# Peptides against a protein of PDB entry 7BDX: the designs that were tried, part 53

Target 1, 212 residues: chain A of PDB entry 7BDX
Amino acid sequence: EMGAAACTLLWGVSSSEEVVKAILGGDKALKFFSITGQTMESFVKSLDGDVQELDSDESQFVFALAGIVTNVAAIACGREFLVNSSRVLLDTILQLLGDLKPGQCTKLKVLMLMSLYNVSINLKGLKYISESPGFIPLLWWLLSDPDAEVCLHVLRLVQSVVLEPEVFSKSASEFRSSLPLQRILAMSKSRNPRLQTAAQELLEDLRTLEHN

## One batch from the design tools (peptide; made by RFdiffusion4, then SolubleMPNN)

Design b1_p11_5_s1 (from b1_p11_5 with L1M P10L)
Fold by OpenDDE base, seed 3:
Structure b1_p11_5_s1 (fold): chain B 212 residues (1-212), chain C 212 residues (1-212), chain A 11 residues (1-11)
Amino acid sequence: as target 1 above (212 residues)
Amino acid sequence: as target 1 above (212 residues)
Amino acid sequence: MSFDPSPLPLV
C-alpha cells in the first residue's frame, strides 16, 4: 500500500521535466530503475496463477513505475539515461511485452509501449530496442491485441523503425516477409480515429519504401 | 525495497517548493499522508522485539517518509495542509516521539522534530500540537535524549512555544513547574555550538518572561 | 498528415 502511494505521487510529479532532471541527477536513480525492472517482472510472473485484482496496490504500483519510465523517456536526458545506464530495464520491458497475452494487462502494455516509443526518438535507443532478439515478431504479436490503444502504440513504434533508414535496412527483409498487412489494413478502417490515422500513415510510408 | 527506492526519490524531489505544491495539488495527497502515519507507527512498534538493522529498506523507507513530511511542513501551503487535513499524522508523530526511548531511532526523531518545528511556524499548527495531551511532558522526555541534534530540535520547538504568548499562557504554569532547568543550563555549556546557542537563547527568553 | 516524431506527452 504505502509503496504504491509513494510511487503514484512520484509518477504525478515526474510529469515535470525539472523533476525528471532531479530524479536523474541524484545517486539513487540507477538503483531505482534497476529494481523497477525486477518489480515489473515479478508482477507479470504472478499473473499466471492468481486473478490479481487490476485495482490492487501491486497493480497500481507497477502502473506508477511504468508511468515514471514513460515520463523519463519523454525527456532528452531521460532517454540518454535509459539507453546508456538502464538497458536491463529496456530488455525487461521488451520481455514483459512478449510474456503478456493479447488483451492481458492492457494499461501496463500501453505504458510500456509509450516508454519504448519515447526511447525510439533517440537513434541510439531505436537501434538498441530494434536490434533486440525477436523484436519484429514481438511487434506482430502485440498487433494481435484486441485493444485499439495497444495497437496504436505498436503502429507508432513500427513507424519509428520504418522512418529511420539505418535501422529499417537491417530488418527490412524480415519486416517485409512477416508484415501482417491484412491486420494493418483492417486498422486503417478502424472506428478509432487515432488508430485509423496511424495505420493509414504507416501504409503510405510502406508504399513509399516499396517504390524506392 | 522498491517502495524505499521510490520514497527516497520522492523525498529528494520534495526539497522543491513546486514539487510540494504538485504533491498537495493532487487527489492522492490525503491518502498518502494517512498511510504515512500508519507506516511509521508500524515501524516503531516493530522495534520492541527485533534488532531491525538501521540500514534496512524499512528504516530507509520510514526516514524518507519523515523527510517528505518535513519538506511539506517547510512550505506555507504544506503547513496549512498538514494542520487542516492531516492532523492524525501530527498526532501519530507526537505519539511515536513519546514511544521511542532516549537514544533510540535518533535520525527518525530528528526528522519528526523538524516536521513539528516547521508546523509550529503556523500559529494554528503550534496551537494544535501544544494543546496535545502530554505535550509538555513529551518535550522534557525528549530533552533527556543523549543526542545533541534531538535536544537541539526540542529546544527549537520549546522556543516556538515560549515566543508565542497566546500559546505559552495556556501552558505557563505546567511549563514553569516541570522545566528541566539544570538540563537546559547543561546544554548552554555544550560543545555543540548550535545546541549551546539554542539553549542560551531559550534561557534569555525564559528570564525575560519571569520579569514580565 | 506527417507523423509527429515528438515524444508522447508527459503522463
Scores: peptide ipSAE 0.222, ipTM 0.844, DockQ to the pose 0.064
Fold by OpenDDE base, seed 5:
Structure b1_p11_5_s1 (fold): chain B 212 residues (1-212), chain C 212 residues (1-212), chain A 11 residues (1-11)
Amino acid sequence: as target 1 above (212 residues)
Amino acid sequence: as target 1 above (212 residues)
Amino acid sequence: MSFDPSPLPLV
């Protein structure tokens, strides 16, 4: 209980850029983000099968942690910190996104994907994430999710890769050979306007890159 | 581990007035401070005998909680919140200060005394604390502590009572009959300049009140 | 809408 309450307050106040800077400017940031990855991993490993995301103290604790990571990744110094000093946390997020089944822990997936997208705004962050083992298969695995918000954040992360020539060139062959085109085309017809737009934009960018 | 790390970061960022306002402006402040008192009480009850304050995760967690309470009490809206909405926490702090032996949990005692002193800056807070059962005996119990920093914060709290006529008048008879004058006189000769000054000022204020 | 390469808002 108390840990979840404290972590939830820390999440709430981390919506300020100055609070994120204060978190990172202290001597405790490294330890905090190291234990964050371990805590998130322990939670995901405790999930037996198709257990629905519970509104438990443990779930709320992990949500608050993922929210803090997202808020840190939203600012330039936070992205630099995560990519330079907390790579294990990024590796953990990628691993946990692979370990979760479609429709499992949707809220946690969204927060983790938001954190990865925010990290991808930094070219060094994008290079690090995209060079992670199994990154392209992971994106397609996540794009099989029935949740529109999960799929939206996957498409945004895919677009961050496609729009960066230095990154896209390294994975272009694998990307072109494995792209779930029918799935993206189905999303471009979604009734969800955000998902529809993201899928349509990605399809336009991909068509442009095939002619260059 | 993770709870202590999150709580310690929350303590660090709560040194900002804007962060304290953000903590209190949220829907979670009441729950957080309710559980804070319970957590501090559980920790103090787990201390067997003359066990030295350990640098454990549990100790660090309780220190961070006490630090957050101190930071909340340092600002006007925080004092108003504690006195209006978290009186049980103030009652818990007073109880725990009575339960601890001289020299036991010195750092925690200092943080708790700092929080009570900060609350005493609000006349409503001072009235609430000073009207608590056994308050005067508690001050003298705490003033028996061998630690100069504990004694300093006790003297400051005593001075807050003495300097407020509406409060001092209610306890003046008990105060005059039970005052550990020899102990305060010994502190006025301390090599610790902060303790020496606080004891000397209190003795001067007391002498002034005896002639009025 | 064009892809906004800005970070997501703080949550």
Scores: peptide ipSAE 0.213, ipTM 0.843, DockQ to the pose 0.046; fails the geometry check
Fold by OpenDDE base, seed 4:
Structure b1_p11_5_s1 (fold): chain B 212 residues (1-212), chain C 212 residues (1-212), chain A 11 residues (1-11)
Amino acid sequence: as target 1 above (212 residues)
Amino acid sequence: as target 1 above (212 residues)
Amino acid sequence: MSFDPSPLPLV
């Protein structure tokens, strides 16, 4: 209980840029993010078939950790910190997103995807995650999720990739050969307006890249 | 480990007034401070003769909790919150200070005493803690500590009591009858300049009250 | 509409 409460408060206050700077300004930040990855990994490995009560202290604790990572990644200096000093955490997030089944741990997936998207705003971050082994297959695996918020954040991450010529050119062949076009077309007809818009925009971006 | 790391970061950022306001602005603050007291109590009860390694994750976690309470109490709205909504935590801190032996858990004692001192800046807080059963005996018990920082913060708390006529008048008889004058006089000769000054000032304040 | 590459709002 107490660890989850403290971490949840830290998550809440990390919505401030100044708090993110304060978190990163200490020598304790590296240790914190190192054990964050391990804690998240231990939690995901514990899920082996039990519908863990989504409201467990453990779940709430891990959600708060993922929220902190997302908030750190929302700030320029936080993105730089993650890409320079916490690459293992980014690798862990990518791994955990692959280990989770469609519909499993939706809230955690959303937070992890938001963190990766925020990291992707920096070209260095986008390069790092997109050059991760199995990144393109991972995007399509995640896009098979029944949850609209998961799919929305996957589409946003895909947009970050396709809109960066230096990154997209490296993956363009694999991307084109594996693109779940029918799935994206189905999302462009979603009743969820945010998902509909994101799918439509991505389809427009992809069409623009076929004509150039 | 992870709980201690999160709590330690929360402590570090709680040195900001805006972070204290953010902590208190949520519905989670009450729960956090409720379980803080229980966590601190459980830790102190676990100390029953083992020299717990001062560097244990558990010790560090509890020190961070006490640090957060101290930082909250340093802010006007935080003092008001503690006195209005977290009285049980203040009662717990007073109890734990009584349960600890001289020289035991010095760092925790200092943080707890700092929190009580900060609470004492508000007349309502000072009234609340000074009207706690056994408060005057507790001050003298704590003043028997061999640690100069513990004694310094006890003397500061005693000063807060003696400088408030409305509070001091209620305890003046008990205070005068039990005052460890020889101990305070010994502290006024300390090699620690901060302890020396605080003891000297308190002796001057007490002399002023004898002549009025 | 052009994709806004802005950071997601803090959560």
Scores: peptide ipSAE 0.206, ipTM 0.842, DockQ to the pose 0.047
Fold by OpenDDE base, seed 1:
Structure b1_p11_5_s1 (fold): chain B 212 residues (1-212), chain C 212 residues (1-212), chain A 11 residues (1-11)
Amino acid sequence: as target 1 above (212 residues)
Amino acid sequence: as target 1 above (212 residues)
Amino acid sequence: MSFDPSPLPLV
């Protein structure tokens, strides 16, 4: 209980850029983000056995941790910190996104994808994430999710790759050969306007790259 | 581990007034401070059995909680919140200060005393604390502590009572009859300059009140 | 509309 309450408050106050700077300026940031990754990993591993109620204290705790990471990644100094000093946490987030089944832990997936997207705004972060082993298969695995918010955030991360020629060129062959075009075309017809727009924009970006 | 790390970061960032306002402006503040009191109480009760190493994760967690309370009490809106909405936490702090032996948990005592002192700046807070059953005996119990920082913060809390005529008048008879004058006179000769000054000032304030 | 590569709002 108390840990989840404290972490939830820390998440809430981390919506301020100055609080993110204060978190990172502390001598304890490295330890905190190391333990964060381990805690999130332990939680996701526990899902295979115990029916963790999505509203459990433990779930809320892990959501707060993922929310803090997302907020840190939203700030330029936070991206720089994560990419330089907390790469293991980024690796853990990528791993956990792979370990979760379609429709499993949607809220956590959304927060983790938001953190990866925010990191992807930093070219160093985008390079690091996109060069992760199995990154392209992971994107397509995640696009198989039935949840529109998961798919939206996956499409945004795909767009971040596509819009960076230096990154996209390295994986363009694998990307083009494995692209779930029918799935993205189906998303471009979604009744969810945000998902529809993101899928249309990505399809336009991809068409532009085929003609250049 | 993770809870202590999160709470420690929350403590660190709560040194900002804006973060205190954000903590209090959240819909979770009441729950957090309720659980805080319970957690601190559970920790102090656990000391009678297990040799909790002062550097344990649990000790650091409780110190972070007490630090957050202290920082909340340092801000005007935080004092108003504690006095109006978290009186049980103030009662718990007073109780725990009574339950701890001289020389026991000095760091926690200092943080708790600092929180009470900060609350005492609010006249409503000072009234509430000073009207607590056994408050005057508690002050003298705490002045028996061998630690100079504990004694310093007790003297500051005593001064807050003495400097408020509306509060002091209610307990003046008990205060004068039970005053550990020899102990305070000994503190006025301390080699610790902060303790020496605080004891001298209190003795001057008390002399002024005897002549008026 | 060009994809705005701005950070997601703080949550």
Scores: peptide ipSAE 0.228, ipTM 0.845, DockQ to the pose 0.047

Design b1_p11_5_s2 (from b1_p11_5 with L1M P9K)
Fold by OpenDDE base, seed 3:
Structure b1_p11_5_s2 (fold): chain B 212 residues (1-212), chain C 212 residues (1-212), chain A 11 residues (1-11)
Amino acid sequence: as target 1 above (212 residues)
Amino acid sequence: as target 1 above (212 residues)
Amino acid sequence: MSFDPSPLKPV
């Protein structure tokens, strides 16, 4: 309980750039983000047996941790810190996104995808995550999710790859051969307007790349 | 572990007035400070049996919680919040200061005393804590501590009472009858310059009150 | 597209 309350407050204040700088300027940031990955991993591993109530203190704690990571990744110095000093946390987030089944832990998936998207704003971050083993299969696995917000954040991450020629060129063959085009086309007809727009824009970007 | 790391970061950022305002402006602050008192109480109650390592995750967690309370109490809106909305936490801090033996949990005592001192900057806060049952006996119990920092922060809190005529007048008879004058005189000769100065100033203030 | 990394307000 108390840990969840403290992390929730820390998440709230981490919306400030000055707070992110203060967190990262301390000698404690490295330890915090190291344990964050382990805590998230332990939580996801516990889901194979117990119907953990989504409103549990443990769930709220892990949501707050993922929210803090997302807010840190929203800031330039935070992205630099994660990509330079907390790569194990990024690797853990990629792993956990693969371990979670479609429709499982939707809120946590969204927060993790938002953190990866924020990391992808920096070329070095986008390179790091996109060069992860199984990254392209992971995107398609996540795009099979029934949840519109999960799929939206996957499409945003896919768009970050497609819009960066240096990154896309490395994955282009695998991407084109495995692209779930029918799934993306179905999303372009979604009743969720954000999902619909993101799918349409990605389809336009993909068409532009076929003509070049 | 993770809770201690999160609370430690929250403690660090709570040194900012803007962060304290952000913490208190949220709907989560009341719950956080309610659980803080319970967590500190649970920790102190656990000390009757186990040699809890002072460097434990639990100890560090409770130190960070007490540090957050101290930083909140350092800000005008934080003092107002504690005195209006978190009185149970103040009551818990007063209780725990009584339950801890001389020389026991020195670091936690210092943090709790610093929080009470910061609360005492506001007349409403000083009234609230000084009107607590057994407050004067508690000050003398704490002044029996062998630690110079504990005694220093007790003397500062005693000075806050002595310098406020409206508060001191209510306690003056009990204060004068129970004052450990020889202990304060011994502190005025301390090798700790901060303790020495605080004891000398308090002795001057007390002499001034005898002539009025 | 201006990536507005909208800081997650805790809902």
Scores: peptide ipSAE 0.021, ipTM 0.812, DockQ to the pose 0.092
Fold by OpenDDE base, seed 4:
Structure b1_p11_5_s2 (fold): chain B 212 residues (1-212), chain C 212 residues (1-212), chain A 11 residues (1-11)
Amino acid sequence: as target 1 above (212 residues)
Amino acid sequence: as target 1 above (212 residues)
Amino acid sequence: MSFDPSPLKPV
């Protein structure tokens, strides 16, 4: 209980840039993010296919950790820190997203995807993530999720790749050959307006790249 | 480990007034401070007279909790919150200070005393603490500590009482009859300059009250 | 497309 409460408060206040700077300004930041990755990994390994009690203290603790990473990545200095000093955490997030089944641990997936999206705002972060082994297959695996919020954040991350020529050119062949076009087209007809819009915009971006 | 790391970061950033306001602005603050008291109490009960590993994760976690309370109490809105909405936490801190032996858990004592001192900056907080059962005996018990930092923070808290006529008048008889004058005089000769100064100032304040 | 960082509050 107490750990989850403290971590949740830290998550809440980490929405401020000044708090992110304060977190990163200490010598404890490296250790914190190292243990964060290990804690998230241990949690995902403990799920054993069971329907997680989403309201468990353990779940809330891990959600708060993922939320802190997301908020740190929302700030320029935080992105720089993660990409320079916490690459193993990014690797862990990518791995955990691959380990989770469609429909499993949806809230955590959303938070992790939001963190990766925020990291992708920096070209260096986008390069690092997109050059990770199995990144493109991972995107399509995640896009198979029945959850609209998971799919939305996957589409946003895909869009970050597509809109950056220096990144997209490296993966363009694999991307085009594996693109789940029918799935994205189905999402463009979603009743969820956010998902619908994101899928439509991505389809427009892709069409623009076919004509250039 | 992770709980201690998260709580330690929260402690560090709680030195900012804006962070204290953010912590208190949520509905989670009440629960957090309630569990804080329980966690600190459980820890002190677990000490069983053993020489605590001061570097244990559990110790670091509890020190960070006490540090957060201290930082919250350093801010006007935080003092108001503690005195209005977290009185049980203040009662717990007073109790735990009484339960600890001289020389036991020195770092935690210092943090708890600093929190009480910060609360005492508000007249309402000072009244609440000073009207707690056994408060004056507790001050003298704590002043018997061999640690100079413990004694320093006790003297500061005693000074907060002595300098407030509305508070001091209620306890003046008990205070005068039980005052460990020889102990305070010994502290006024301490090699620790901060302790020496605090003891001298308190002796001057007490002399001024005898002449009025 | 402009990148929009997504700060979160605890739900």
Scores: peptide ipSAE 0.023, ipTM 0.814, DockQ to the pose 0.126
Fold by OpenDDE base, seed 1:
Structure b1_p11_5_s2 (fold): chain B 212 residues (1-212), chain C 212 residues (1-212), chain A 11 residues (1-11)
Amino acid sequence: as target 1 above (212 residues)
Amino acid sequence: as target 1 above (212 residues)
Amino acid sequence: MSFDPSPLKPV
């Protein structure tokens, strides 16, 4: 209980840039983000056995941790910190996104995808994430999710790769050969307007790259 | 581990007034401070059986909670919140200060005393604390502590009572009859310059009140 | 498109 309450407050206040700077300016930031990754990993591993109620204190605790990471990644100094000093946490987030089944832990997936998207705003972060082993297969695995919000955040991350020529060129062959085009086309017809727009924009960006 | 790390970060960032306002502006503040009191109480109760190493994760967690309360009490809106909405936490802090033996949990005592002192800056807070049952006996119990830093913060809280005529007048008879004058005089000769000064100032304030 | 970071608040 108390850990979840404290982490939830820390998540709430981490929406401020000054708070992110204060978190990172402390001598405890490295330890905190290391333990954060381990805690998120332990939680995801526990899901194979116990039907953890998504509304549990433990779930709320892990959501707050993922929310803190997302808010840290939203700030330029936070992206620089994560990419330089907490690469293991980024690797853990990528791994956990792969370990979760379609429809499993949707809320956690959304938070983790938002953190990766925020990191991808930094070219150094985008390079790091996109050069991770199995990144392209992971994107397509995640696009198989039945949840529109998961798919939306995957499409945003895909778009971050596509919009950066230096990153896209390195994986363009694999990207073009494995692109789930029919799935993205189906999403461009979604009744969810955010998912519809994101899929349409990505299809336009991809068409522009085929003609150049 | 993770709870202690999160609470420690929350403590560190709570040194900002803006962060205190953000903590209190959330719908979760009441729940957080309620659970904080319960967690601190559970920790102090656990000390009777297990020799908790003061450097344990649990000790660090409770110190961070007490530090958050202290920083909230340092801000005007935080004092108003504690005195209006978290009186049970103030009562818990007073109780725990009484339950701890001289020389026991010195660091926690200092943090709790600092939180009470910060609350005492507000006349409404000072009234609430000083009207608590057994408050004067508690001050003298705490002045029996062998630790100079505990005694310093007790003397500061005593001075807050003495310097407020409306509060002091209500308890002046009990205060004068039970005053450990020889102990305060001994502290005024301490080799600790902060303790020495605080004891001298309190003795001067008390002399001024005897002549008026 | 300008990548806009998405800060979150716990609900």
Scores: peptide ipSAE 0.023, ipTM 0.814, DockQ to the pose 0.109
Fold by OpenDDE base, seed 5:
Structure b1_p11_5_s2 (fold): chain B 212 residues (1-212), chain C 212 residues (1-212), chain A 11 residues (1-11)
Amino acid sequence: as target 1 above (212 residues)
Amino acid sequence: as target 1 above (212 residues)
Amino acid sequence: MSFDPSPLKPV
């Protein structure tokens, strides 16, 4: 209980850039983010089968941790810190996104995908994430999720790769050969306007890249 | 481990007034401070005998909680919140200060005394604390502590009472009859300059009040 | 898509 309450307050206040700078300017940031990855990993490993996301203190604690990572990654110095000093946390997020089944831990998946997207705002962050082993297969695995919000954040992350020539060139062959085009086309017809727009924009970006 | 790390970061960032306002402006503040009191009480009850303060995750967690309470109490809106909405936490701090033996949990005692002193900056806070059952005996119990920093913070809290006529008048008879004058006189000769000054100032304030 | 680094409000 108390840990979840403290972590939730820290999540709330980490929406301030000055609070993110204060977190990172202290001597405790490295320890905090290393234990964050371990705690998130322990939680995902404790999920037996198709157990629905319980509104438990443990779930709320892990959501607050993922929220803190997202808010840190929203700030330029936070992205630099994560990519330079907390790579194991990024590797853990990528691993956990692969370990979770479609429809499992939807809220946690969304928060983790939002943190990865925020890290991808920096070219160094995008290069690090996209060069991770199995990154392209992971995106397609996540795009099989029945949840529209998971799929939206996957499409945003895919678009970050496609819009960066230095990154896209390294995976262009794998991307073109494995692209779930029918799935993206289905999303471009979604009744969810955000998912529809994200899928349409990605399809336009891909068409532009095939003619160059 | 993770709870202590999150709570320690929250403690660090709570030194900002804007962070204290953000903590209190949320819907989670009441729950956080109620569980804080329970957690501190559970920790003190788990201390068997004259066990030295262990540098444990549990100790660090409780220190961070007490530090957050201190930082909240340092801000005007935080004092108002604690005295209006979290009185049980103030009652818990007073109880725990009575339950701890002289020389036991020195760091926690100092943090709790600093929070009570910060609350006492507001007349409403000072009235609430000083009207608590056994408050005067508690101050003298705490002043028997061998630790100079504990004694310093007790003397500061005693001075807050003595300097407020509306409060001092209510306990003046009990105060004069029970005052550990020899102990305060011994502190006025301390080699610790802060303790020496605080004891001298209190003795001067008391002499001024005896002539009025 | 603009890189909107919007900090997440606690959901």
Scores: peptide ipSAE 0.020, ipTM 0.813, DockQ to the pose 0.141

